# Peptides against a protein of PDB entry 1IK9: the designs that were tried, part 2

Target 1, 211 residues: chain A of PDB entry 1IK9
Amino acid sequence: MERKISRIHLVSEPSITHFLQVSWEKTLESGFVITLTDGHSAWTGTVSESEISQEADDMAMEKGKYVGELRKALLSGAGPADVYTFNFSKESCYFFFEKNLKDVSFRLGSFNLEKVENPAEVIRELICYCLDTIAENQAKNEHLQKENERLLRDWNDVQGRFEKCVSAKEALETDLYKRFILVLNEKKTKIRSLHNKLLNAAQEREKDIKQ
Target 2, 207 residues: chain A of PDB entry 1IK9 as posed
Amino acid sequence: MERKISRIHLVSEPSITHFLQVSWEKTLESGFVITLTDGHSAWTGTVSESEISQEADDMAMEKGKYVGELRKALLSADVYTFNFSKESAYFFFEKNLKDVSFRLGSFNLEKVENPAEVIRELIAYALDTIAENQAKNEHLQKENERLLRDWNDVQGRFEKAVSAKEALETDLYKRFILVLNEKKTKIRSLHNKLLNAAQEREKDIKQ
Target 3, 195 residues: chain A of PDB entry 1IK9 as posed
Amino acid sequence: MERKISRIHLVSEPSITHFLQVSWEKTLESGFVITLTDGHSAWTGTVSESEISQEADDMAMEKGKYVGELRKALLSVYTFNFSKESAYFFFEKNLKDVSFRLGSFNLEKVENPAEVIRELIAYALDTIAENQAKNEHLQKENERLLRDWNDVQGRFEKAVSAKEALETDLYKRFILVLNEKKTKIRSLHNKLLNA

## One batch from the design tools (peptide; made by RFdiffusion4, then SolubleMPNN)

Design b2_p14_7_s2
Fold by OpenDDE base, seed 2:
Structure b2_p14_7_s2 (fold): chain B 211 residues (1-211), chain C 211 residues (1-211), chain A 14 residues (1-14)
Amino acid sequence: as target 1 above (211 residues)
Amino acid sequence: as target 1 above (211 residues)
Amino acid sequence: EKEEFEKKIEELLK
């Protein structure tokens, strides 16, 4: 089961932060349990897939789009934009929320909630879930941090090897050319020496013919 | 101000998870505020640096070691080890905790708490802090994940360049040797040709002398 | 070093 807790402000009690818990299986579309609390009292309601489908139909909204709006309203918390307004009557236990656009506000959904008999248990479980989520996220953060440090070391190692390879390639080219020049110069010297010997032999032969 | 919330179990109410909040400035040694809640009632106490020092002295424990034990007891939550036992009297508002070693249990500390008049406000603030911490940790996780993905790309890029450099070095060596062999063979052929011309000239001279 | 290189070249030229 997935869960999201969000802080909201009720139009009826704007000075008191409320918490909206939504719990669902796999997808919000399949239905969900909603819990509202002010830290003293709690109220819970269950919303079925059929109710979500009916509400989407009543709104003449495509179900996926409607569920997308529900997700934004109920799971985002009070995002910085006053895009969603929440209303709750403690007397009727009726919860409804509106989407506020520039010139149009419309009711996005409504739920009948039931007052929880033992709100302290619901609040404790909510706090436990928050603490578990913190611990899991901390462990994930520590893991990702260690992995980042590993990847950075591995990058530095390969970078250092790459730089050495570049330098070694340049050094190899330079060394091979130097060695080649030495060998070529020896062969050139030997060719010059042999040419001089041939010239001398030809000059001596021309002297012997001239007696 | 730093804060840690931990779940604890009281000896008096082992079936009801309690939450222990500790708030401090920079170091726990400088003093802290402790808040206990069961999700309905809350109790708060302030512990000064002087009280911490006095308690360390009364225990004949070095202050840094004592603060280290306080940190483990009060900030770790219920770690899996039953190393710390928590006691609270709602009647006296007296909170104390013990460290349980194999054969020795000792009182590690005690606090007089005061019942909070508006526990719902304390609970709401506690939940808000948990939600803020979750949001911060999620943002950090997303950042670290993106950084890991970046570092992995950077590693793959350098690794690919390194492999190309290695291959290019080997190819360079092979190509240079092939080119050098061609030029050397030309010079060797020229040397052999010149030697043969010298041998022929010497043989002709020997024929001319014998005639 | 030079002699080893020359030898390697001579061996490759054989």
Scores: peptide ipSAE 0.019, ipTM 0.842, DockQ to the pose 0.549
Fold by OpenDDE base, seed 3:
Structure b2_p14_7_s2 (fold): chain B 211 residues (1-211), chain C 211 residues (1-211), chain A 14 residues (1-14)
Amino acid sequence: as target 1 above (211 residues)
Amino acid sequence: as target 1 above (211 residues)
Amino acid sequence: EKEEFEKKIEELLK
């Protein structure tokens, strides 16, 4: 089961923050339970998948688009942009909300809610859910932080090994070339010495022919 | 200002989860505001730094140790270990809590609370704080997750470069040896050829002398 | 490795 709690402002009570809880299974499209509270009273209603489909059809809106608008209105909280207006009558228990565009406002949805007999129970459960969510999110944050610290250490270790490998490659190349030059110079010296011996032998032979 | 909300169970009402809010500036030692609620009623009290010091002295406990015990009792929630027992009288508004050890139970602290006139306001503010904390923790989680993903990519990139560097170092060494052997063999062949020319010249000279 | 290379170079020098 998924749940989202949002703070909303009612047109009738703009000075009093209300809380809108929506609970659903897997997708909001499958239906949901809506709960409204002011911290003293609570009201609950159930919306079926068939009601969601019917409202989409009545609006001549594609169902996925309609559910997308419901998600924005009911789950995102009234974002700081007053794009959604919420209305509730405590007398009739009728809840409705409107989408406000620049030149057009229209009713997006409406629900009949029932007053909860024991609102303190609903409020306590809502607070419990918030506290559980905080604890879960804190544990996740601590885990992610420890992973970040590990990954940073691992990165630094590999980076340091890489830099050492680059330096070792350059040093190896330089050392091998120096050693090769030494050996090559020895062989060149031996070749020069042998050429000089051949020249001397030829000069001695020319002397021996001239007696 | 720092705040912690905990769920507690009262000895008098073990079936009803209560919520204990503690609010303080910088350190719990400087004093704090305590708020108790059952989701319908709320009670608040203020505890001064002098009262905390006096309770520590009356218990013959070092102040830092006493504040450490207060922190465990009031802020950690009653951990699953029933180490702390909470008591509250709605009639007297007297709140007290005990530390339960294997062989000894003792009163750790006590506060006089006052019934809040508008509990719905306190409850709404408490829910608002929970929702704000959830939003902040979610944003922090998303940030840490993005950092983890970045660090993992950066690690993979450096690891791949390191492996390529190792392979390139080994390949360089092997290639340089092969090239050196080729050049060295050319010089060795030249030396052998020059030695053979010297031997032939010596043999011809020996023929010319006998002739 | 360096020693084996030096030995191989020395053997090649021989």
Scores: peptide ipSAE 0.021, ipTM 0.842, DockQ to the pose 0.180; fails the geometry check
Fold by OpenDDE base, seed 5:
Structure b2_p14_7_s2 (fold): chain B 211 residues (1-211), chain C 211 residues (1-211), chain A 14 residues (1-14)
Amino acid sequence: as target 1 above (211 residues)
Amino acid sequence: as target 1 above (211 residues)
Amino acid sequence: EKEEFEKKIEELLK
């Protein structure tokens, strides 16, 4: 079961934060349980897949688009842009919400809720879920932090090895060339010396032939 | 202000999860506000630095050690090991807690709480704090996840460059040696050829002198 | 590494 709790403001009680819990199986399209609380009272209703389909049909809206709007309204809470307005009557237990566009407001959905007999239990379970979610998120956060620190160390180590490899490659090339030049120069000097000896020997022989 | 909410079980109501909120400035040692709720009623008390000091003195415990035990008891919740037992009388508003060791249980602290007139407001604020904490932790988690993915990419990129550098260094060394050997062999061949020509010229001259 | 290189060069000079 998936669950989302959101803060909402009711038009009837704008100064009192309410909490809207939605619970569903896999997809919101297959139905959901909605719970509303003010921290003292709670109200719950179940919305079936058939009711969602009927509401989409009544609106002449494609079901997937309608469910997409339900998800934004009921799971995101009141986004800062007053795009969704929530209404609830504690007397009739009738909950409805509207989408506000620039030039058009329309009812997106309506639900009959039932007053919970033991609201304290619903509130306690809701707080428990929040605390569990905090603990899970903290544990994940600590894990990601440790992994981040590990990856940073590993990156620094490889970077340092890479820089050393680059420097070592350049140093190797330079050293090899210097050594090769020295050896080649020795061989060139020996070749020049031997050539001069051959030229001298040839000149001496040419002098001996000329008596 | 720092805040921690924990689940506790009261000896008087072990089937009903209670929530213990502690709020403090910088250190628990300088005093704290304690709030207890069952999701219907709430009770609050303020514990001063002087009361903490007095309780430590009454226990003949070093203050830092005592505050350390308070932190474990009040901020960690009931750890699974029943190390801390919580007691509260709704009639007297007297809250006290014990540390249970293998052979010894002792009262760690006691507070007079006052029943909150509007518990719904305290509960709503507590839920708001939980939801804010969830949102903050989720944002941090998403940030750390993105950073980890970045660091992993950066590590793979540097690792791949490092491996290429190692291979390039080895290839460079091998290629330079091969080229150097070829050039040296040419020079050695030239030296040998010139030496043989010198030897032949000397032998011819020695024949001409014997002639 | 350097010493092996020097030895290889010396052997080649030989």
Scores: peptide ipSAE 0.021, ipTM 0.842, DockQ to the pose 0.184; fails the geometry check
Fold by OpenDDE base, seed 1:
Structure b2_p14_7_s2 (fold): chain B 211 residues (1-211), chain C 211 residues (1-211), chain A 14 residues (1-14)
Amino acid sequence: as target 1 above (211 residues)
Amino acid sequence: as target 1 above (211 residues)
Amino acid sequence: EKEEFEKKIEELLK
């Protein structure tokens, strides 16, 4: 089961933050349980898949698009834009919400809720869920932080090894060239010495022929 | 201001989860506001730094150790060990808590609370704080996850560059040696050819002298 | 590493 709690403002009670809990199995399209509370009273209703389909049909909206709008309205909370307006009558227990566009407002959905007999239990359970979510999120945060610290250490280690490898490659190349030049110069000197000996021998032969 | 909400079980009402909110400025030692709620009623009290000091003195406990125990009792929630027992009388509004050791239980602290006139407002504010904390923690988790993914990419990139550097170093060494051997062999061949020419010239001179 | 490389060069120059 998935659950989302959002703070909402009711048109009838704009000074009192209400909380809208929506709970569902896998997808909101399959239906959901809605709970409204003001911290004193609570109201609950169940919305079936058939009711969602009927509301989509009544709106002449494609079901996937309609469910997408329901998800935005019911699960987003008070986004900074008053795009969704929530209405609830405590007398009739009728909950409805509207999407406000620039030039048109339309009813997106409506549900009959029932006043909960023991609202304190619903409120306690809601607070418990919030505290559980905080604990889970904190544990995940601590895990991710430790993993980031590990990855940073691992990055620094490989970076340091890489820099050493680059420097070692450059040093190796330079050393090899220096050694190669030394040996090549020795061989060149030997070749030059042998050429000079050949020239001297040829000059001595020319002297011996000239007696 | 720092705040912590914990679920607690009262000895008087063990079947009903209560919520203990503690709020303080910078350190718990400087005093705190305590709020207790059952989701219907709320009770609040202010504990001053002087009261904390007095309770520490009455216990004959060093203040830092006492504040450390207060922090564990009041901020930890229901740890799996019933090390801390919470008592509250709704009639007297007297809240006290005990530390349970294997062979000794002792009162750790006691506070007079006052019943809140509008508990719904306190409960709504408490739920708002929970929802804000969830949103903040979620945003932090999303940030840490993105950072983790970045660090992993950066690690993979430098690791791949390091492996290429190692391979390039080995290839460079091998290539330089091969080239060096080729040039050295050419020079050795030239030296051998020049020596043979010198030997032939010496043999011809010996023939001319015998002539 | 450097000494092994020196030895290999010296052996090749022999």
Scores: peptide ipSAE 0.019, ipTM 0.842, DockQ to the pose 0.185; fails the geometry check

## One batch from the design tools (peptide; made by RFdiffusion4, then SolubleMPNN)

Design b2_p16_6_s2
Fold by OpenDDE base, seed 2:
Structure b2_p16_6_s2 (fold): chain B 211 residues (1-211), chain C 211 residues (1-211), chain A 16 residues (1-16)
Amino acid sequence: as target 1 above (211 residues)
Amino acid sequence: as target 1 above (211 residues)
Amino acid sequence: MEEVEEFEKKIEELLS
């Protein structure tokens, strides 16, 4: 079961933060359970896939688009844009919410809720879910932090090896050229010496012919 | 203000999950506010630094060690080891907790709590804190995930450059040696040619003397 | 021969 809890404000009770829980299996489209609480009382309703389909049809909206709007309204909470207005009558247990656009507000959905007989149990379970979610997120954070530290160490290690490889390549090139020049100069000196010996031998032979 | 909420079980009500909130400034040692709730009622007490110091003295325990035990008991919740037992009387509003060791249980602390007149407000505030903590942890998780992905890309980039540098170093060495050998072989051939010319000139001179 | 002479020249230029 997937679950999302959101903080909402009711038009009738704007000073009292309410909590909207939505629970579903795999997708919101397949239906969901909605729970509203003020921290003292709780109200629950079940919305079927058929009701979602009917509401989409009644709105002349494509089902996937409608479910996308439901997801924004019911799971995101009142985001910073106050795009959604929530209404609830404790007397009728009728919950409805509107999407507020610039020039038009329209009802996005409505649910008949039932007052929960033991609201404390629902509230405790909601708090338990929050605490479990905190623990899971903390464990994920600790894991990601350790992985970041590992990746940074591994990066520094490879970077240091790369810098050493660059320096070693430059040093190798320089060393090989220096060594080659020494050998080449030795060979050039030997060639010059042999040429001088040939010149001297030719000069001596020319002297011996001239007696 | 720092805060921690923990799930606890009371000895008197083991079937009903309770929530223990502890709130403090900087350190638990400087005092704290404790709040207990069952999702319907709430009880609050304030523990001063002087009370903490007195309890440490009464226990003949070093204050830092005592505060360390308080932190484990009150902030960690009942960890998997059930090392801490919590007791509360709704009639007397007396809260106490024990540390259970193998052969000895001892009272670690006790607090007089007061019943909160508006428990729904305390519960709503507690749920708000949980939702805020979830949002903060989620934002941190998303940030750490993006950083992990960045670090992995950066590592792969440097690793690929390093491998190319290693290959380039080996290729450089091989290429330089091949080129050097060609030059040296040319010089060696010229040296051999000059030696042969010297030998021929010496042989001709020896013939001219015998002639 | 030309490649070797060019390389010798390049080596000599690197020495200068």
Scores: peptide ipSAE 0.045, ipTM 0.841, DockQ to the pose 0.661
Fold by OpenDDE base, seed 4:
Structure b2_p16_6_s2 (fold): chain B 211 residues (1-211), chain C 211 residues (1-211), chain A 16 residues (1-16)
Amino acid sequence: as target 1 above (211 residues)
Amino acid sequence: as target 1 above (211 residues)
Amino acid sequence: MEEVEEFEKKIEELLS
């Protein structure tokens, strides 16, 4: 079961933060349980897949698009852009919400809720879920932080090896050229010496012929 | 202000999860506000630095050690090892907690709380804090996840460059040696040719003298 | 022959 708790403001009680819990199995499309609380009272309703389909049909909206709007309305909280307006009557237990566009507001959905007999139990369970979620997220965060630190060390180690490899390549090239030049110059000197010996031998032979 | 909410079980109401909120400025040692709730009622008390010091002195415990025990008791929740037992009287608003060792239980601290007149407001604020903490931890988690993915890419990029550098170094060394050997072999051939010319010139001169 | 002379020349240029 998946769950999301969001903060909402009711049109009837704009000064009192309400909490909207939505619980579902796999997809919101398959139905969900909605729970509303003000921290004192709680109200719960179950919305079936058939009710979701009927609401989509009544709106002449494609079911996937409608479910997409339900997700935005019910799971995100009222974002700062008052795109969704929430209404609840404590007397009738009727919950409805509207999407406010620039020039058009329309009812997105409505649910009949029931007042919870023991709201304290629902509130305690809601707080327990929040605390569990905090603990799980902290554990994930600590794990990711440790992994981040590991990856950063590994990156620094490879970077340092890479820089050493670059420097070693340049040093090798320079050393090999220097060594080669020394050997080449020795060979050039030996060739020049041998040419001079040949020239001298030719000059001596020309002297021996001239007697 | 720092805050921690924990789940506790009261000896008087073991079936009802209570929530213990502790709020402090910088250190628990400087004093704190404690709030207890069962999801219906709430109780709050302020504990001063002087009261913490007095409790430490009355226990003949070093203040830093005592504060360390307070942190474990009040901020961690009752861990699975029932090391800390919590007691609260709704009638007297007296809260006390004990540390249970193998053969010895002792009172660690006690606080006079006051019943909150509007518990729903305290509960709503507590839930708001939990939801804010969830959102902050999710944002941190998403950030760390993205950073880990970045670091992993960066590591792979440097690793690939390093491997290319190693291969390029080996290839360079091999290529330079091959080129150097070719040049040196040409010079060696020229030296051998010049020596042969010198030997032939000497043999011709020796023939001319014998003639 | 030409490649070796070019390489000798390149070696001489690197030394200058």
Scores: peptide ipSAE 0.045, ipTM 0.842, DockQ to the pose 0.590
Fold by OpenDDE base, seed 5:
Structure b2_p16_6_s2 (fold): chain B 211 residues (1-211), chain C 211 residues (1-211), chain A 16 residues (1-16)
Amino acid sequence: as target 1 above (211 residues)
Amino acid sequence: as target 1 above (211 residues)
Amino acid sequence: MEEVEEFEKKIEELLS
């Protein structure tokens, strides 16, 4: 089961933060349980897949698009751009919400809720879920932080090895060329010496023929 | 102001999870505000630095050690090793907690609380704090995840460059040696050819003298 | 022969 808790403001009670809990199995499309609380009272309702389909049809909206709008409205909380307006009557237990566009507002959905007899249990469970989520997120943060530190070390290590490899390549090339020139110059000197010996021998032979 | 919320179990009400909120400025030693709630009622008390000092003195415990024990008891929640036992009387509004060791239990601290007139506001604010903390932790998780992905890419990139550098160094060394051997062999052949010419010239000169 | 002479020249150019 997946769950999301969001804070909302009701048009009827704008001064009191309400909390909207939505719980579902795998996808919101399969239906969901909605719980509203003001920290004192709680109200719960179940929305079936068939009701979601009917609401989509009544709106003449494609089901996937409608579910997408439900997800934005019910799981995002009142995002900073007050695109969704929430209404609830404690007397009728009727909950409905609207999408506000620039020039048009339209009802996105409506649900009948039932007042919970033991709201304290619902509130405690909600707080427990929040605390569990905090603990899980903290553990994930600590893990990710340790991984970041490891990856940074590993990057620095290979970067340092790479720089050493570059320098070692350049040094090797330079050293090999220097050594090779020394050997070549020795061979060139031997060749020049042998040519000079041949020239001298030829000059001596020409002198011996001339007696 | 720093805050921590923990779930606890009271000896008197072991079936009902309670929530212990502690809030303080900079250090718990400077005093703190403690709030207890069961999701329906709430109780609050203020503990001063002087009270903390007095409790430490009464326990014959060094203040820093005492504050360390307070931090473990009040901020860790009921950790899995039930080392701390919490007691609260709703009638007297007296809260106290004990540290349980193998053979000895001792009272660690006690506080008088006051029943909050509007517990719903305290509960709403507590839930708001939990939701804010979740959002902050989620944002941190997303940031750390993106950094991990960046660091992993950067590591793979430099690792690939390093491997290419290693291979290029080995290839360069091999290529240079091959080229150098070719040049040296040519020079050695020229030297051998010149020596043979010198030997032939010497042999011809020896024939001309005998003749 | 030409490749060796070019290589000798390149070696001489690198150390000049």
Scores: peptide ipSAE 0.045, ipTM 0.841, DockQ to the pose 0.507; fails the geometry check
Fold by OpenDDE base, seed 3:
Structure b2_p16_6_s2 (fold): chain B 211 residues (1-211), chain C 211 residues (1-211), chain A 16 residues (1-16)
Amino acid sequence: as target 1 above (211 residues)
Amino acid sequence: as target 1 above (211 residues)
Amino acid sequence: MEEVEEFEKKIEELLS
């Protein structure tokens, strides 16, 4: 079960923050339970998948688009754009909400609610849900923070090893070339020595021919 | 200002979850505001730094230790160990709490509260604070999640570069040795050729002397 | 002299 609590303002009571709780299974389209409270009284209703389908049909709106509008209205709270207006009559227990466009307001949906006999139970459960959500989110935050710190350490370790590998590669190349020059110079010296021996042998032969 | 809301159970009403809100500036030691609610009624009191000091003195407890016990009792909620018991009289508005040890229970503190005239305002504000905290924690979670994903990518990138550097170092060593042998073999061939020329010159000189 | 011969040997060993 998924749940969302939102702050809303009723057109009839704009100075009093109300709380709109919506509870559903997997998708809002499958139906939901709606609860309204002012912190003293509570009202609850159930909206079925068939009612959602019927309202979409009545509006001549594609169901996915309609559910998208319901999701924005009921789960986002009073977003910054005052796009959605909420109305509730405590006398009739009739809840309805409108989408305000530039030149047109239209009713998006309406629900008959029932006054809860023990609103304190509903309010306590709502506060409990908030506290549970805070605790879960805090635990997740602490976990993610520790993971971030671990990942940062791991990155620094591998970065340091990489830098050492680069330096070691350059040092290896330099060392191998130095060793190479030593060997090469020894071979060059031996070649020069052998050439000098050949030159001396040729000069001695020229002396022996000249008696 | 810091705030904590906790679930507590009153000894007098063990079936009804109560909510204990504590609000303070920087440290609990400087004093705090305490609010109790059952979701219908609310009671509030202020505890001063002087009262906290006096209660610590009355208990013959070091102030820092006493504040530590207050913090555990009032900010942790009913922790799993039922170490703290809470009592409240709705008639007297007297709130007190006890620490239960194996063989001894002792009163940790007591407060005179006042019944709030409009509990709905206090309850609405409490729910608002919970919703704000949820939103803040959610935003922090989303930020930390994105940071984790970034750090993991950065780690994978540097790890891949490190592995390539290791392989490139080994390949460099092998390539340099291969090139080295080619040059050395050329020099060795030249040395052998010069030795053969010296040997032939010596044999020709020996023929000329026998002639 | 010995270091050069040792290095030549090491080169030969790496290619064998």
Scores: peptide ipSAE 0.087, ipTM 0.843, DockQ to the pose 0.520

